# Ledger of designs, part 27: peptides against a protein of PDB entry 7SID

Target 1, 151 residues: chain A of PDB entry 7SID
Amino acid sequence: LHMYLMLLKELPGEEYPLPMEDVLELLKPLSNVCSLYRRDQDVCKTILNHVLHVVKNLGQSNMDSENTRDAQGQFLTVIGAFWHLTKERKYIFSVRMALVNCLKTLLEADPYSKWAILNVMGKDFPVNEVFTQFLADNHHQVRMLAAESIN

## One batch from the design tools (peptide; made by RFdiffusion4, then SolubleMPNN)

Design b1_p12_2_s3 (from b1_p12_2, 5 letters changed)
Fold by OpenDDE base, seed 5:
Structure b1_p12_2_s3 (fold): chain B 151 residues (1-151), chain A 12 residues (1-12)
Amino acid sequence: as target 1 above (151 residues)
Amino acid sequence: SEFQELVEESLK
């Protein structure tokens, strides 16, 4: 886990996107890591904070590539799972704030949710529709972060 | 696990 988190942390920012092949290799263990530590709030928060770099890389990539679509699908599956568990009240506010930041970054890259769509339990949920739900979050800091993101 | 089941369902 430590090594994996270090790799996520050391990813370059939005201005220096990684080759899509490298992104795919990074995403391969992600679902398993998230599943294993899904009940650890601190680990989940850390993962979500670090995968912001992955979101930025996906936003800067050419979406016409098969590898890009594959990476997009793998990432959105994980985000969808975190969102679903959030609706089930499984995560504290700090984890939800990290998730909102991920969703915000997705919306910056895809404001109309053309590709940023969460598929959960066989249903499609555009990120822009998902994002508005956090405006009514029970925690004031989450509501404030969500409101700031759309203003 | 709940998370794994959700991921598998989403991958269908």
Scores: peptide ipSAE 0.040, ipTM 0.720, DockQ to the pose 0.824
Fold by OpenDDE base, seed 3:
Structure b1_p12_2_s3 (fold): chain B 151 residues (1-151), chain A 12 residues (1-12)
Amino acid sequence: as target 1 above (151 residues)
Amino acid sequence: SEFQELVEESLK
């Protein structure tokens, strides 16, 4: 885990985008890592903070390539899972804040939610609609972060 | 998708 987290932390941001092939390889174990540590709030927060680099890379890639669609699908699956567990009140505010930052970055890359759509339990939820729900979050810091992201 | 549902179930 620590090696994987270190790798995520050291990834270049939007200023230095990675090849989609590298992003795809990085995303392959992500779902398993999230599953194993789904009950560890600190690990989940750390993962969500680090995958911001991946979101930035996805936003700058050729959206018509098969690898891009594959990477988008794998990433959105993870975000959808965190969203689903958030709806089930499984995560504390610090994890939800990290999730909001991911959603904000997705909206910056896809303002109209053309590809940024979460599929949860067979239903589609555009990220812009999902993001709006955090404006009514029970924790004041989450609401503030969501409000600042819109303005 | 089937894969998404599988991952979501694994995270519960």
Scores: peptide ipSAE 0.046, ipTM 0.733, DockQ to the pose 0.203
Fold by OpenDDE base, seed 4:
Structure b1_p12_2_s3 (fold): chain B 151 residues (1-151), chain A 12 residues (1-12)
Amino acid sequence: as target 1 above (151 residues)
Amino acid sequence: SEFQELVEESLK
């Protein structure tokens, strides 16, 4: 876990994108790691904070490539899971804030949710619609973060 | 819930 998190932390942002092949390699273990530690708030927060780099990297990638689509699919699956678990009150505010930051970054890259769509349980949820739910979050800091993102 | 379990399984 620590080695993986270290790799995620060292990922360059949108200013210095990684080759998509490298992104895919890094995403391969992600779902497994998230699944194993889904009940660990600290690990989840750390993961979400680190994958911000992945979001930024994917946001400027060419969506016409198969590798890009695969990478986005894997990533969005994870984000979708975190979102739904959030709706079931499984995560504390700090984790939700990290998730909001991920969603914010996705919206910056895709404001109209053309590709930023969470598919969970066979149903599609555009990120721009998902994001609005955090404006009504129970924790004031989460609401503030979400509100600041749209202003 | 069943939904939670399915979401968790989706991570695998």
Scores: peptide ipSAE 0.040, ipTM 0.719, DockQ to the pose 0.257
Fold by OpenDDE base, seed 1:
Order: C-alpha cells, then sequence, then structure tokens
Structure b1_p12_2_s3 (fold): chain B 151 residues (1-151), chain A 12 residues (1-12)
C-alpha cells in the first residue's frame, strides 16, 4: 500500500501528463486497494486526494482512443464505489470533501458529463447530477465546497 | 452480507 500511495502521490498534474499506457498501469490495482481499505477513512482520503492527478491526466488526453476509454472506465468504477458507500453513510466529512474535489475535477474536464458517468449497481449516474447532491450534505464544509464549485 | 456483496460489485 505504501509504495502504491507514493506512486500516486508523485503523479504529476496537467502540467506534465503521463502517457495513457502509464495511467492504465497505475489504475489496475486501484479497485482492489480501495476495496481492501474501504473501512479505513485515512487511507480512503489519501487515495482520493492522490487520484485527483489521474483525473487531470485523463482530461488532457485524446478522448477518442481505446486506452483513454479504458482508463476512464477503471477510474469511474472507483469513484462510483466511493459515492455509493457515501450514500450508505460510511465515510466521514473529510473523505466526502476529497470525493467532491474529484467530482469537481471531473466536471472541469467534462462539464457536460459526456464520459463522466458513474455506473453503480447497473445504473448510470452523470457526474453533474451526482455532484449537486452534495449541496445537501450534512456537513457545512462539504456543502460549502460543493456550492463554491458551481459558481 | 448483502452490504459486502454490494461493495464488491461496486468495485468490480
Amino acid sequence: as target 1 above (151 residues)
Amino acid sequence: SEFQELVEESLK
């Protein structure tokens, strides 16, 4: 876990995007790691903070390539899982803050949710619709972050 | 549990 988190942390943002092939390799173990540590709030927060760079990389890539679609799918699966568990009230506000930042970054890359669609339990949820739900979050900081992102 | 199954399905 430590080594993997370090790799995610060292991932450069949109200033220095990685080749999509490298992004795919980083995403391969992500679902398993998230599943294993889904009950650890600190690890989940750390993961969500680090994958912000992955979103930035995806937004700077050719969206028409097969590798891009594959990377998007793997990433969205993880975000969808975190959102699903958030709905189940399994995460504290700090984890939800990190998730909102991920969703915000997705909307910046894909404002119309052309590809940013969460598939959870066989149903599709566009990120723009998912994002607005955090305006009604129980924690004031989460609501504030969501509201500021819309303006 | 059903919850565990849902989590696993969500992360597949």
Scores: peptide ipSAE 0.038, ipTM 0.716, DockQ to the pose 0.307

Design b1_p12_2_s4 (from b1_p12_2, 5 letters changed)
Fold by OpenDDE base, seed 4:
Structure b1_p12_2_s4 (fold): chain B 151 residues (1-151), chain A 12 residues (1-12)
Amino acid sequence: as target 1 above (151 residues)
Amino acid sequence: SEFQELIEEASK
């Protein structure tokens, strides 16, 4: 876990996107890592903070390529899972704030949710629709972060 | 995916 998290932390910024092949390699273990540590609030927060760089890379890629669709799908699966557990009240506010930041970054890359759609329990939820739900979050700081992100 | 399936199962 430590080695993987360190690798995620060292991802280049938006100005220097990774090749899609490298993004795919980084995403391959992500689902398993998130699943394994889904009950660890600190690890989940760290993962969500680090994958912000992945979102930025995905937004700069050609959406028509098979590799891009694959990477987007793998990432959206993870985000969808975190959102699902959030609705189940499984995460503290700090994890939810990290999730909101991920959703914000997705909306910056795809404002109209053309590809940023979460599939949870067989249903599709556009990220812009999902994001607005955090305006009614139980925690003050989460509501504030969500409100500031759309203004 | 496997993760979503595991999460859905765990949330039951």
Scores: peptide ipSAE 0.207, ipTM 0.828, DockQ to the pose 0.170
Fold by OpenDDE base, seed 2:
Structure b1_p12_2_s4 (fold): chain B 151 residues (1-151), chain A 12 residues (1-12)
Amino acid sequence: as target 1 above (151 residues)
Amino acid sequence: SEFQELIEEASK
């Protein structure tokens, strides 16, 4: 886990995007790692904070390639899972803050949710619709983060 | 993914 998290941490952001092939290699173990630690709040927060760089890389890529679609799908699956558990009130505010930051970055890359769509329990949820739900979050810092992200 | 599937199963 530590080695993987370090790799995610060192991933370049929007300023210096990686080739999509490299992004895919980093995303491959992500779902497995998240599934193992989905009940650990600190690990989940750390993962979500680090994958912000992945979102930035995805936003800078040409979205018509197979590799891009694959990377987007793998990432959105993880975000969808975190969102699902958030709705089930399984995560503390600090994890939700990290999730909102991911969603914000997704909306910056895809404002109209053309590809940023969460598929959970067989249903599609555009990220722009998902994001508005955090405006009513129980924690004031989460609400504030969501609100300022719109402005 | 396996993560999504596990979450879906756990939510049932």
Scores: peptide ipSAE 0.214, ipTM 0.831, DockQ to the pose 0.185
Fold by OpenDDE base, seed 1:
Structure b1_p12_2_s4 (fold): chain B 151 residues (1-151), chain A 12 residues (1-12)
Amino acid sequence: as target 1 above (151 residues)
Amino acid sequence: SEFQELIEEASK
């Protein structure tokens, strides 16, 4: 886990996007890692904070490539799972804050949710619609973060 | 993914 988290932490920002092939390699173990530590709030927060760089990379890539679609799918599956557990009140506010930041970054890359769609329990949820639900979050900091992103 | 599948199964 620690080695994987270190790799995610060292991802370059939006100014220096990684080749999509490298992004795919980093995403491959992500679902398994998240599943294993889904009940660990600190690990989930750390993962969500680090995958922000992945979202930035996805937004800078050619969306028509097969590799891009594959990467988007793998990433959105993880975000969808975190969102689902959030709805079930499984995560504390700090994890939800990190999730909102991921959703915010997705909206910056795809404002109209052309590809940013969460598939959960066999249903599709555009990220722009999912994001607005955090305006009614029980924690004031989460509501504020969501509201700041819309203004 | 395994993560999504586990979550979906747990929700049944």
Scores: peptide ipSAE 0.221, ipTM 0.834, DockQ to the pose 0.191
Fold by OpenDDE base, seed 3:
Structure b1_p12_2_s4 (fold): chain B 151 residues (1-151), chain A 12 residues (1-12)
Amino acid sequence: as target 1 above (151 residues)
Amino acid sequence: SEFQELIEEASK
């Protein structure tokens, strides 16, 4: 886990995108890692903070290839899972704030939610629609973060 | 995915 988290942390941001193949290799274990530590709030927060770099890399990809779709799908599956548990009130505010930052970055990359769509329990949820829900979050800091993202 | 399935089960 620690080695994987360190690798995610060291990923370059939007200014220095990685090849899609490298992104795919990093995403392969992500679902399993998240699933294993899904009940650990601190680990989930750390993961969400670090995968921001992945979102930025996905946003910089101008290629409509199978690899791009695969990478987007794997990432969105993880985000969808975190969002689902958030709706079930399984995560504390600090984890939700990290999730909002991920959603914000997705919206910056895909403002019209052309590909940024969460599929949960067989239903599609555009990220712009999902993001709006955090404006009504029970925690004031989460609401503030969401509101700042709109302005 | 496996993660999605586990999350859905955990939310019940």
Scores: peptide ipSAE 0.211, ipTM 0.832, DockQ to the pose 0.166

Design b1_p12_3_s1 (from b1_p12_3, 10 letters changed)
Fold by OpenDDE base, seed 3:
Structure b1_p12_3_s1 (fold): chain B 151 residues (1-151), chain A 12 residues (1-12)
Amino acid sequence: as target 1 above (151 residues)
Amino acid sequence: DLEAQLQKILNS
């Protein structure tokens, strides 16, 4: 786990994107790691903070279209799972803060949710619509972070 | 096996 998290943390930002093949290799174990540690709030927070670098890479447009869709789909499914569990009140505010940052970064890359769509339980939810729900979060810091992102 | 792994999250 530690080595994997370090790899995610050290990924280049938007200014220096990785090749899509490298992004795909890093995404392959992500769902398993998230599943294993889904009940550990600290680990989930750390994962969400580190995958911000992946979101920045996915926002680039100079990659193979089929591989890009595959990477985007894998990542969005994981984000959708965290969002789903958030709606079921499974995560504390610090984890929700990290999730909002991921959603914010997705909206910066895809303001109109052309590809940033969460599929949960067979239904599609555009990230721009999902994001507005955090404006009504029970915790004031989550609401403040969400509001800051759109103002 | 990605779907199976994510299903564990969704069922939590």
Scores: peptide ipSAE 0.091, ipTM 0.755, DockQ to the pose 0.583
Fold by OpenDDE base, seed 2:
Structure b1_p12_3_s1 (fold): chain B 151 residues (1-151), chain A 12 residues (1-12)
Amino acid sequence: as target 1 above (151 residues)
Amino acid sequence: DLEAQLQKILNS
């Protein structure tokens, strides 16, 4: 886990995007890692913070390529899972804060949710609609972060 | 399909 998280952390930011092929390789084990540590709040927070780099890379890539769609799908699966578990009140505010940051970055890349759509249990949820739910979050800091993201 | 399967794992 530590080594994997280090790799995610060391990903180049939006100024230096990685080739989509490299992004795909890093995303392959992500679902398994998230599943294994889904009950560890600190690990989940760390994962969500680190995958922000992946979101930035996805937003700068050619959305028409097959590899891009594949990467988007794998990433959105993880985000959808975290969101779903958030709806079930499984995560503390710090994890939700990290999730909101991911959603914010997605909206910056895809403000109309053309590709940023969470498919959870067979239903589609556009990220822009999902994001508005955090404006009514139980924790004040989450609400504030969501509100600031709109401005 | 694969995405749905992964979500089932994550949400279990």
Scores: peptide ipSAE 0.119, ipTM 0.769, DockQ to the pose 0.605
Fold by OpenDDE base, seed 1:
Structure b1_p12_3_s1 (fold): chain B 151 residues (1-151), chain A 12 residues (1-12)
Amino acid sequence: as target 1 above (151 residues)
Amino acid sequence: DLEAQLQKILNS
């Protein structure tokens, strides 16, 4: 876990995107790590903060490539899972804020949710619709963060 | 069980 988190932390941002092949390699163990540590709030927060760079990389990539679609799918699966658990009140506000930042970054890259669609339990949820739900979050800081993205 | 459903989603 520690080694993996370190690798995610060192992922370059928007200004220095990685080749999509490298992004895919980093995403391969992500779902397993998230599943294993889903009850650890600190680990989940750390993961969500680090994968922000993945979203930035995806936004700078050629969306027509097979590798890009594969990377998008793997990433969105994890985000969808965190969102699903959030609806069940499994995460504290700091984790939800990290999730909102991920969703915000997705909307910046894909404002019309052309590819940013969460598939949870066989149903599709466009990120723009998912994001709107955080405007009614129980914690004021989460609501404020979401509102700043809209206005 | 929600936890079981999460496992299914993440491991699918």
Scores: peptide ipSAE 0.158, ipTM 0.795, DockQ to the pose 0.146
Fold by OpenDDE base, seed 4:
Structure b1_p12_3_s1 (fold): chain B 151 residues (1-151), chain A 12 residues (1-12)
Amino acid sequence: as target 1 above (151 residues)
Amino acid sequence: DLEAQLQKILNS
């Protein structure tokens, strides 16, 4: 886990995107890792913090390639799962803050949610719609983080 | 689909 998280953290950002094939290889085990540690708040927070680099990398990719769509799908599956579990009140504020940062970064890359759409239980939820829900989060720090992202 | 299955796993 630690080695995998380190690799995610070391991903180049927007200025130096990796080949999409490399991004896909890094995303392949992500769902399994998230599933395994879904009940560990600290691990989930760390995962969400590190996958920010993936979003930054995806934002500079060609959106019309099969590999890009696959990478987006793999990433959005994970984000959708974390959001879904958040709706079920499974995560503490620190995990939700990390999720908000991911959603913020997604919106920076796709402000109109053209591809940033979470499919959860067969339903589609545009990230811009999902994001606004955190403006009313029960924890003040989460609300503040969400609020500063829109201004 | 595969994504839905993965989300079910994450939610379990």
Scores: peptide ipSAE 0.113, ipTM 0.767, DockQ to the pose 0.609

Design b1_p12_3_s2 (from b1_p12_3, 11 letters changed)
Fold by OpenDDE base, seed 3:
Parts: sequence; C-alpha cells; structure tokens
Structure b1_p12_3_s2 (fold): chain B 151 residues (1-151), chain A 12 residues (1-12)
Amino acid sequence: as target 1 above (151 residues)
Amino acid sequence: DLEQQYLQILNS
C-alpha cells in the first residue's frame, strides 16, 4: 500500500500528462486497494487526494481510444463507489471533501458530463448532478468547498 | 468489467 500511494503522490499533474497506458497500469490495482481499505478513513482520504493527478491526465487524453474509455471506466467505478458509500454515511467529512475535489476536477475536464457519468447499481448519474448534492452536505466545510467550486 | 469492480469495492 505504501509504495502504491507514494507512486500516486509522485504522479505528474496536468503540466506533464502521462501516457494512457501508464495511467491504466496505475488504475488496475486501485479498485482492490479501495475495497480492502474502504473502512479506513485516512487511507480513503489519501487515495482520493492522490488520484487527482489521474483525473488531470484523463482530461487531456484521446477520448476515442479504447484505453481511454477503459481508464475512464475504472476511475469512475472507484468514484462511484466512494459516492455511493458517502450516500450511506460511511465516510467522514474529510473524505467527502477529498471526493468533492475529485468531482470538481472531473467537471473542469468535462463540464457537460459527456463521459464523467457515475454508474451505480445500473443507474447513470452525471457528475454535474452528483456534485450539486454536496451543496446540501451536513458538514459546513463540505458545503463551503462545494460552493467555492461553483463560484 | 465496471460492475464487477463496483461490487468488489462495496462488498469485499
């Protein structure tokens, strides 16, 4: 876990995008890591903070390639799972704030949610619609962060 | 697939 998290942390941002094949390799173990540590709030927060780099890379890639669609799918599955568990009150505010930052970054890359769509239990939820729900979050810091992203 | 990954995160 430590090595994996360090790799995510050291990933280049939007200024230095990675090849999609490298992004895919980094995403492959992500779902397993998230599943294994889903009850660990600190690990979940750390993961969400680090995957911001992946979101930035996805936004600059060729969306018509199979590898891009695969990477988007794997990433959105993880985000969808975090969102779903958030709806079930499984995560504290600090994890939700990290999730909001991920959603904000997704909207910056895909303002109209053309590809940024969460599929949860067979239903599609565009990220722009999901994001607005955090404006009514129970924690004031989460609401403020969400509002800051809009204004 | 996407659904299997989703279920893995939630249920494992």
Scores: peptide ipSAE 0.086, ipTM 0.756, DockQ to the pose 0.898; fails the geometry check
Fold by OpenDDE base, seed 5:
Structure b1_p12_3_s2 (fold): chain B 151 residues (1-151), chain A 12 residues (1-12)
Amino acid sequence: as target 1 above (151 residues)
Amino acid sequence: DLEQQYLQILNS
């Protein structure tokens, strides 16, 4: 876990995107790591904070390749799982803050949710529609973070 | 079971 989190933390920002092949290699263990530590709030927060770099890389990549579609699918599956548990009130506010930041970054890259769509339980949920739900979050800091994104 | 649903999402 420590080594994996370190690799995620050291990823370049949106100004210097990684080759999609490298992104795919980083995404391979992500679902397993998230599943293993799904009950650990601190680990989940850390993962979500670090995968912001993955979102930025996806947004700057050519969306026409098979590898890009594969990377999008793997990443959005994980985000969908976090969102599902968030709706069931299983994550504390700091984890929800990190999730909102991921969703904000997705909306910056895809404002109309053309590809940023969460598939949960066989149903599709555009991220722009999902994001508005955080405007009614129980924690004031989460509401404020969501509100600043639409302004 | 909520955790089972979560795992199904991750493995879909």
Scores: peptide ipSAE 0.274, ipTM 0.876, DockQ to the pose 0.139
Fold by OpenDDE base, seed 2:
Structure b1_p12_3_s2 (fold): chain B 151 residues (1-151), chain A 12 residues (1-12)
Amino acid sequence: as target 1 above (151 residues)
Amino acid sequence: DLEQQYLQILNS
């Protein structure tokens, strides 16, 4: 886990995007890691904070390749799962803060939800619609974070 | 399989 999280953290940002093939290699174990540690609030927060680099990288890529769609799908599956469990009130505010940051970054990369769509239980939820729900979050810091992103 | 990954995360 530690080594994997370190690799996620070391992903280059917008200034130097990785080849999509390399992004895919890093995303391959992500769902398994998230599944294994889904009940650990600290690990979940750390994962969500580190995958911000992935979102920034995905936002710069061309949308025409199968690898891009695959990478986006793998990432969105994880985000969708975290959102779903948030709806189930399974995560503390600090995890929700990290999730909102991911959603904010997604909206910055894809304002019109061309690819930023969460598929949960067979239904599609555009990230902008999902994001709006955090304006009514029970924790004031989550509401504030959500509000600042639309101002 | 994205669907299976989703279910794995939710049910583990």
Scores: peptide ipSAE 0.064, ipTM 0.725, DockQ to the pose 0.951
Fold by OpenDDE base, seed 4:
Structure b1_p12_3_s2 (fold): chain B 151 residues (1-151), chain A 12 residues (1-12)
Amino acid sequence: as target 1 above (151 residues)
Amino acid sequence: DLEQQYLQILNS
């Protein structure tokens, strides 16, 4: 886990995107790591904080590439799972804060949710629609973060 | 469907 988290943390920023092949390699174990530590709030928060770099990399890629679509799909699956579990009240506010930041970054890369669509239980949810639901979050800090992000 | 499989894993 420590080694994997270090790799995620060391991802280049938006100004220096990784080759899509490298992004795919980093995403391959992500779902397994998230699944294994899904009940560890601190690990989930750390993962969500680090995958912000992945979102920035995906936003710089050509959407027509098969590798780009694969990377987007793998990433959106994980984000969709986190969102689904927040709907089931499985995560504390600090994890939800990190998720909102991920969704905010997705909207910056794809404001009209052309590719940023979460498929959960066979149904599609555009990220812009998902994001607005956090305006009604039970925790005041989550509501505030969501509200200021749309201004 | 790979996406649904991952969701099931994460929700288990």
Scores: peptide ipSAE 0.106, ipTM 0.770, DockQ to the pose 0.668

Design b1_p12_3_s3 (from b1_p12_3, 10 letters changed)
Fold by OpenDDE base, seed 1:
Structure b1_p12_3_s3 (fold): chain B 151 residues (1-151), chain A 12 residues (1-12)
Amino acid sequence: as target 1 above (151 residues)
Amino acid sequence: DLEEKYNKILNS
C-alpha cells in the first residue's frame, strides 16, 4: 500500500504530464486498493488527495485515444464508488472534503462534462450534477468548500 | 470489467 501511495503522490501532474500509457498502468491497481481499504477513512482520504494529480494528467491528454478513455474509465470507476459510499454515509467529512476536491478538479479539466461522468448503480451522472449535491452536505466545511468552488 | 471493479469496491 505505502509503495503504491508513494507512486500516486509523486505523479508530476499538469506541469509534467506523463504518457497516458503510464497513467493507465498506475490506475489499474487502484480499484483493488480501494476495495481493501474502503473502511479505513485515513487511507481513503490519502488516496483521494493523491489521485488529484491523475485528474490533471487526464485533462491534458488526447481525448481521441483509446488509452485515454480506458484511463478515464478506471479513474471514474473509483470516484463513482466513493460517491456511492458517500451517499450511504460511509465516509466522514475529511474524506468527503477530499472527494469534493477531486470533483472540483474534474470540473476544471472538463467543464462541460464531456468525459467526467460518474456511473453509479448503472446510471450516468455528470460530475457537475454530483458536485452540486455537496452544497447540502451535513458538515459546514464540506458545504463551504463546495460553495467556494462554484465561484 | 469496469462494472466488476465498481462492484468489488462496493461489496468488499
Scores: peptide ipSAE 0.670, ipTM 0.958, DockQ to the pose 0.959
Fold by OpenDDE base, seed 2:
Structure b1_p12_3_s3 (fold): chain B 151 residues (1-151), chain A 12 residues (1-12)
Amino acid sequence: as target 1 above (151 residues)
Amino acid sequence: DLEEKYNKILNS
C-alpha cells in the first residue's frame, strides 16, 4: 500500500504530464486498493488526495485515444464508488473534503462534463450535479469548500 | 470490467 501511494503522490504535475499509458498502469490496481481499505477513513483520504495528480494528467490529455477513455473509466469508477459510499454516510467529513477536491479538479478539467460522469448504481450523473449536493453537506467545512469551489 | 471493479469496492 505505502509503495503504491508513494507512486501516486510522486506523479508529475501539469508542467510535465505522464504518457497516458503510464497513467493507466498506475490506475489499474487502484480499485483493488480501494476495495481493501474502503473502511479505513485515513487511507481513503490519502488515496483521494493523491489521485488529484491523476486528474490533472487526465484533464490535459487528448480525448480520442482508447487509453485515455480507459484511464478515465478506471478513475471515475473509484470516484463513483466513493460517492456512493458517501451517500450511504460511510465517510467522515475529512474524506468528503478530499472527495470534493477531486470533484472540483474534475470540473476544472471538464467544465461541460464531456467525460466527467459518474456511474452510480447503473445511472450516469454528471460531476456538476454530484458536486452541487455537497453545498448541503452536514459538515460546515465541506459546505464551505464546495461553495468556494464554484466561484 | 469497470462494473466489476465498482461492485468490488462497494461489496468489500
Scores: peptide ipSAE 0.669, ipTM 0.958, DockQ to the pose 0.956
Fold by OpenDDE base, seed 3:
Structure b1_p12_3_s3 (fold): chain B 151 residues (1-151), chain A 12 residues (1-12)
Amino acid sequence: as target 1 above (151 residues)
Amino acid sequence: DLEEKYNKILNS
């Protein structure tokens, strides 16, 4: 786990994007890691903070390639699962704040949610619609972060 | 597939 998280942390951002095939290889184990540590709030927070680098890479790639679609799918599957568990009140505010930051980054890369769509329980939810729900979060810091992202 | 990965996270 620690080695994997370190790799995610050290990934180049938007300034130095990685090849999509490398991004895809890094995303493939992610769902398994999330599955193993879904009940660990600190690990979930760390994962969400580190995958911000991946979002920046996804936004600069050819969206018509199979690898790009695959990478997007791998990433959105994890985000959708975290959103689902958030709706089930499984995550504390610090994890929800990290999720808001991920959604904010997705909106920056895809303002009209053309590809940033979460599939939750078989239904599709554009990220822009998901993001606005955090404006009504029970925790004041989450609401403030969501509001800050709009302005 | 993606559905299996999604379910694995939620059912773990």
Scores: peptide ipSAE 0.668, ipTM 0.958, DockQ to the pose 0.960
Fold by OpenDDE base, seed 5:
Parts: C-alpha cells; structure tokens; sequence
Structure b1_p12_3_s3 (fold): chain B 151 residues (1-151), chain A 12 residues (1-12)
C-alpha cells in the first residue's frame, strides 16, 4: 500500500503530463486498493489527496482517444464509489473534505461535466450536480470548502 | 469491467 501511495504522490501535475499509457498502469490497481482499505478513513483521505494529480493529467489529454476514455473510466469509478459511500454516511468530514477537493479539481478540468460524470448505482450524476450537494454538508468546514470552490 | 470494480469497492 505505502509503495503504491508513493507512486500516486509522485505523479506530475498539469504542467507535466504523463503519457496516458503510464497513467493507465498506475490506475489499474487503484480500485483494488480502495476495496481493501475503504473502511480506513486515513487511507481513503490519503488516496483522495494523491489522485488529485491524476485529474490534472486527465484534463490535458485527448478526450477522443481510447486510452483517455479508459483512464477516465478507471478514475471515475473510484470517485463514484467514494461519493456513494459518502451518501451512506460512511466517511468523516476529513475524508469528505478530500473528496470535495477532488471534485473541485474535476470541475476545473471539465466545468461542464462533459466527461466528469459519476455512475452511482447505475445512474449518471454529473460532477457539477454532485458538487453542489456539499454546500449543504452537515459539517461547517465542508460547506465552507465547497463554497470557496464555486468561484 | 468498470461495474465490477465499482461493486468490488462497495461490497468489500
């Protein structure tokens, strides 16, 4: 786990995009890692913080390529799962804060949710619609972070 | 597939 998390952390941001093939290789084990540690709040927070770089990388890629679509799908699957578990009140505020940051980054890369769509329980939810729900979060810090991300 | 990965996370 720790070695994998280090690899995620080392991903360059938007300024230095990686080849999509490399991104795919890194994303491949992500769902398994999330599955194993979904009940560990600290690990989930760390994962969400580190995958921010992936979002920035995906936003600069050719959206029409098969590899880009594959990478987006792999990533959004994980985000969708975390969102679903959030709706089920499985995560404390610190994890929700990290998720809001991920969604904020997604909105910056795709403000109209052309590709940033979460599939939750078989239904599609554009990230911009998902994001607005955090404005009504029970924790004041989450609401504040969401509000700051609007502008 | 992606659905399988999604369900694996939720059912773990």
Amino acid sequence: as target 1 above (151 residues)
Amino acid sequence: DLEEKYNKILNS
Scores: peptide ipSAE 0.670, ipTM 0.958, DockQ to the pose 0.960

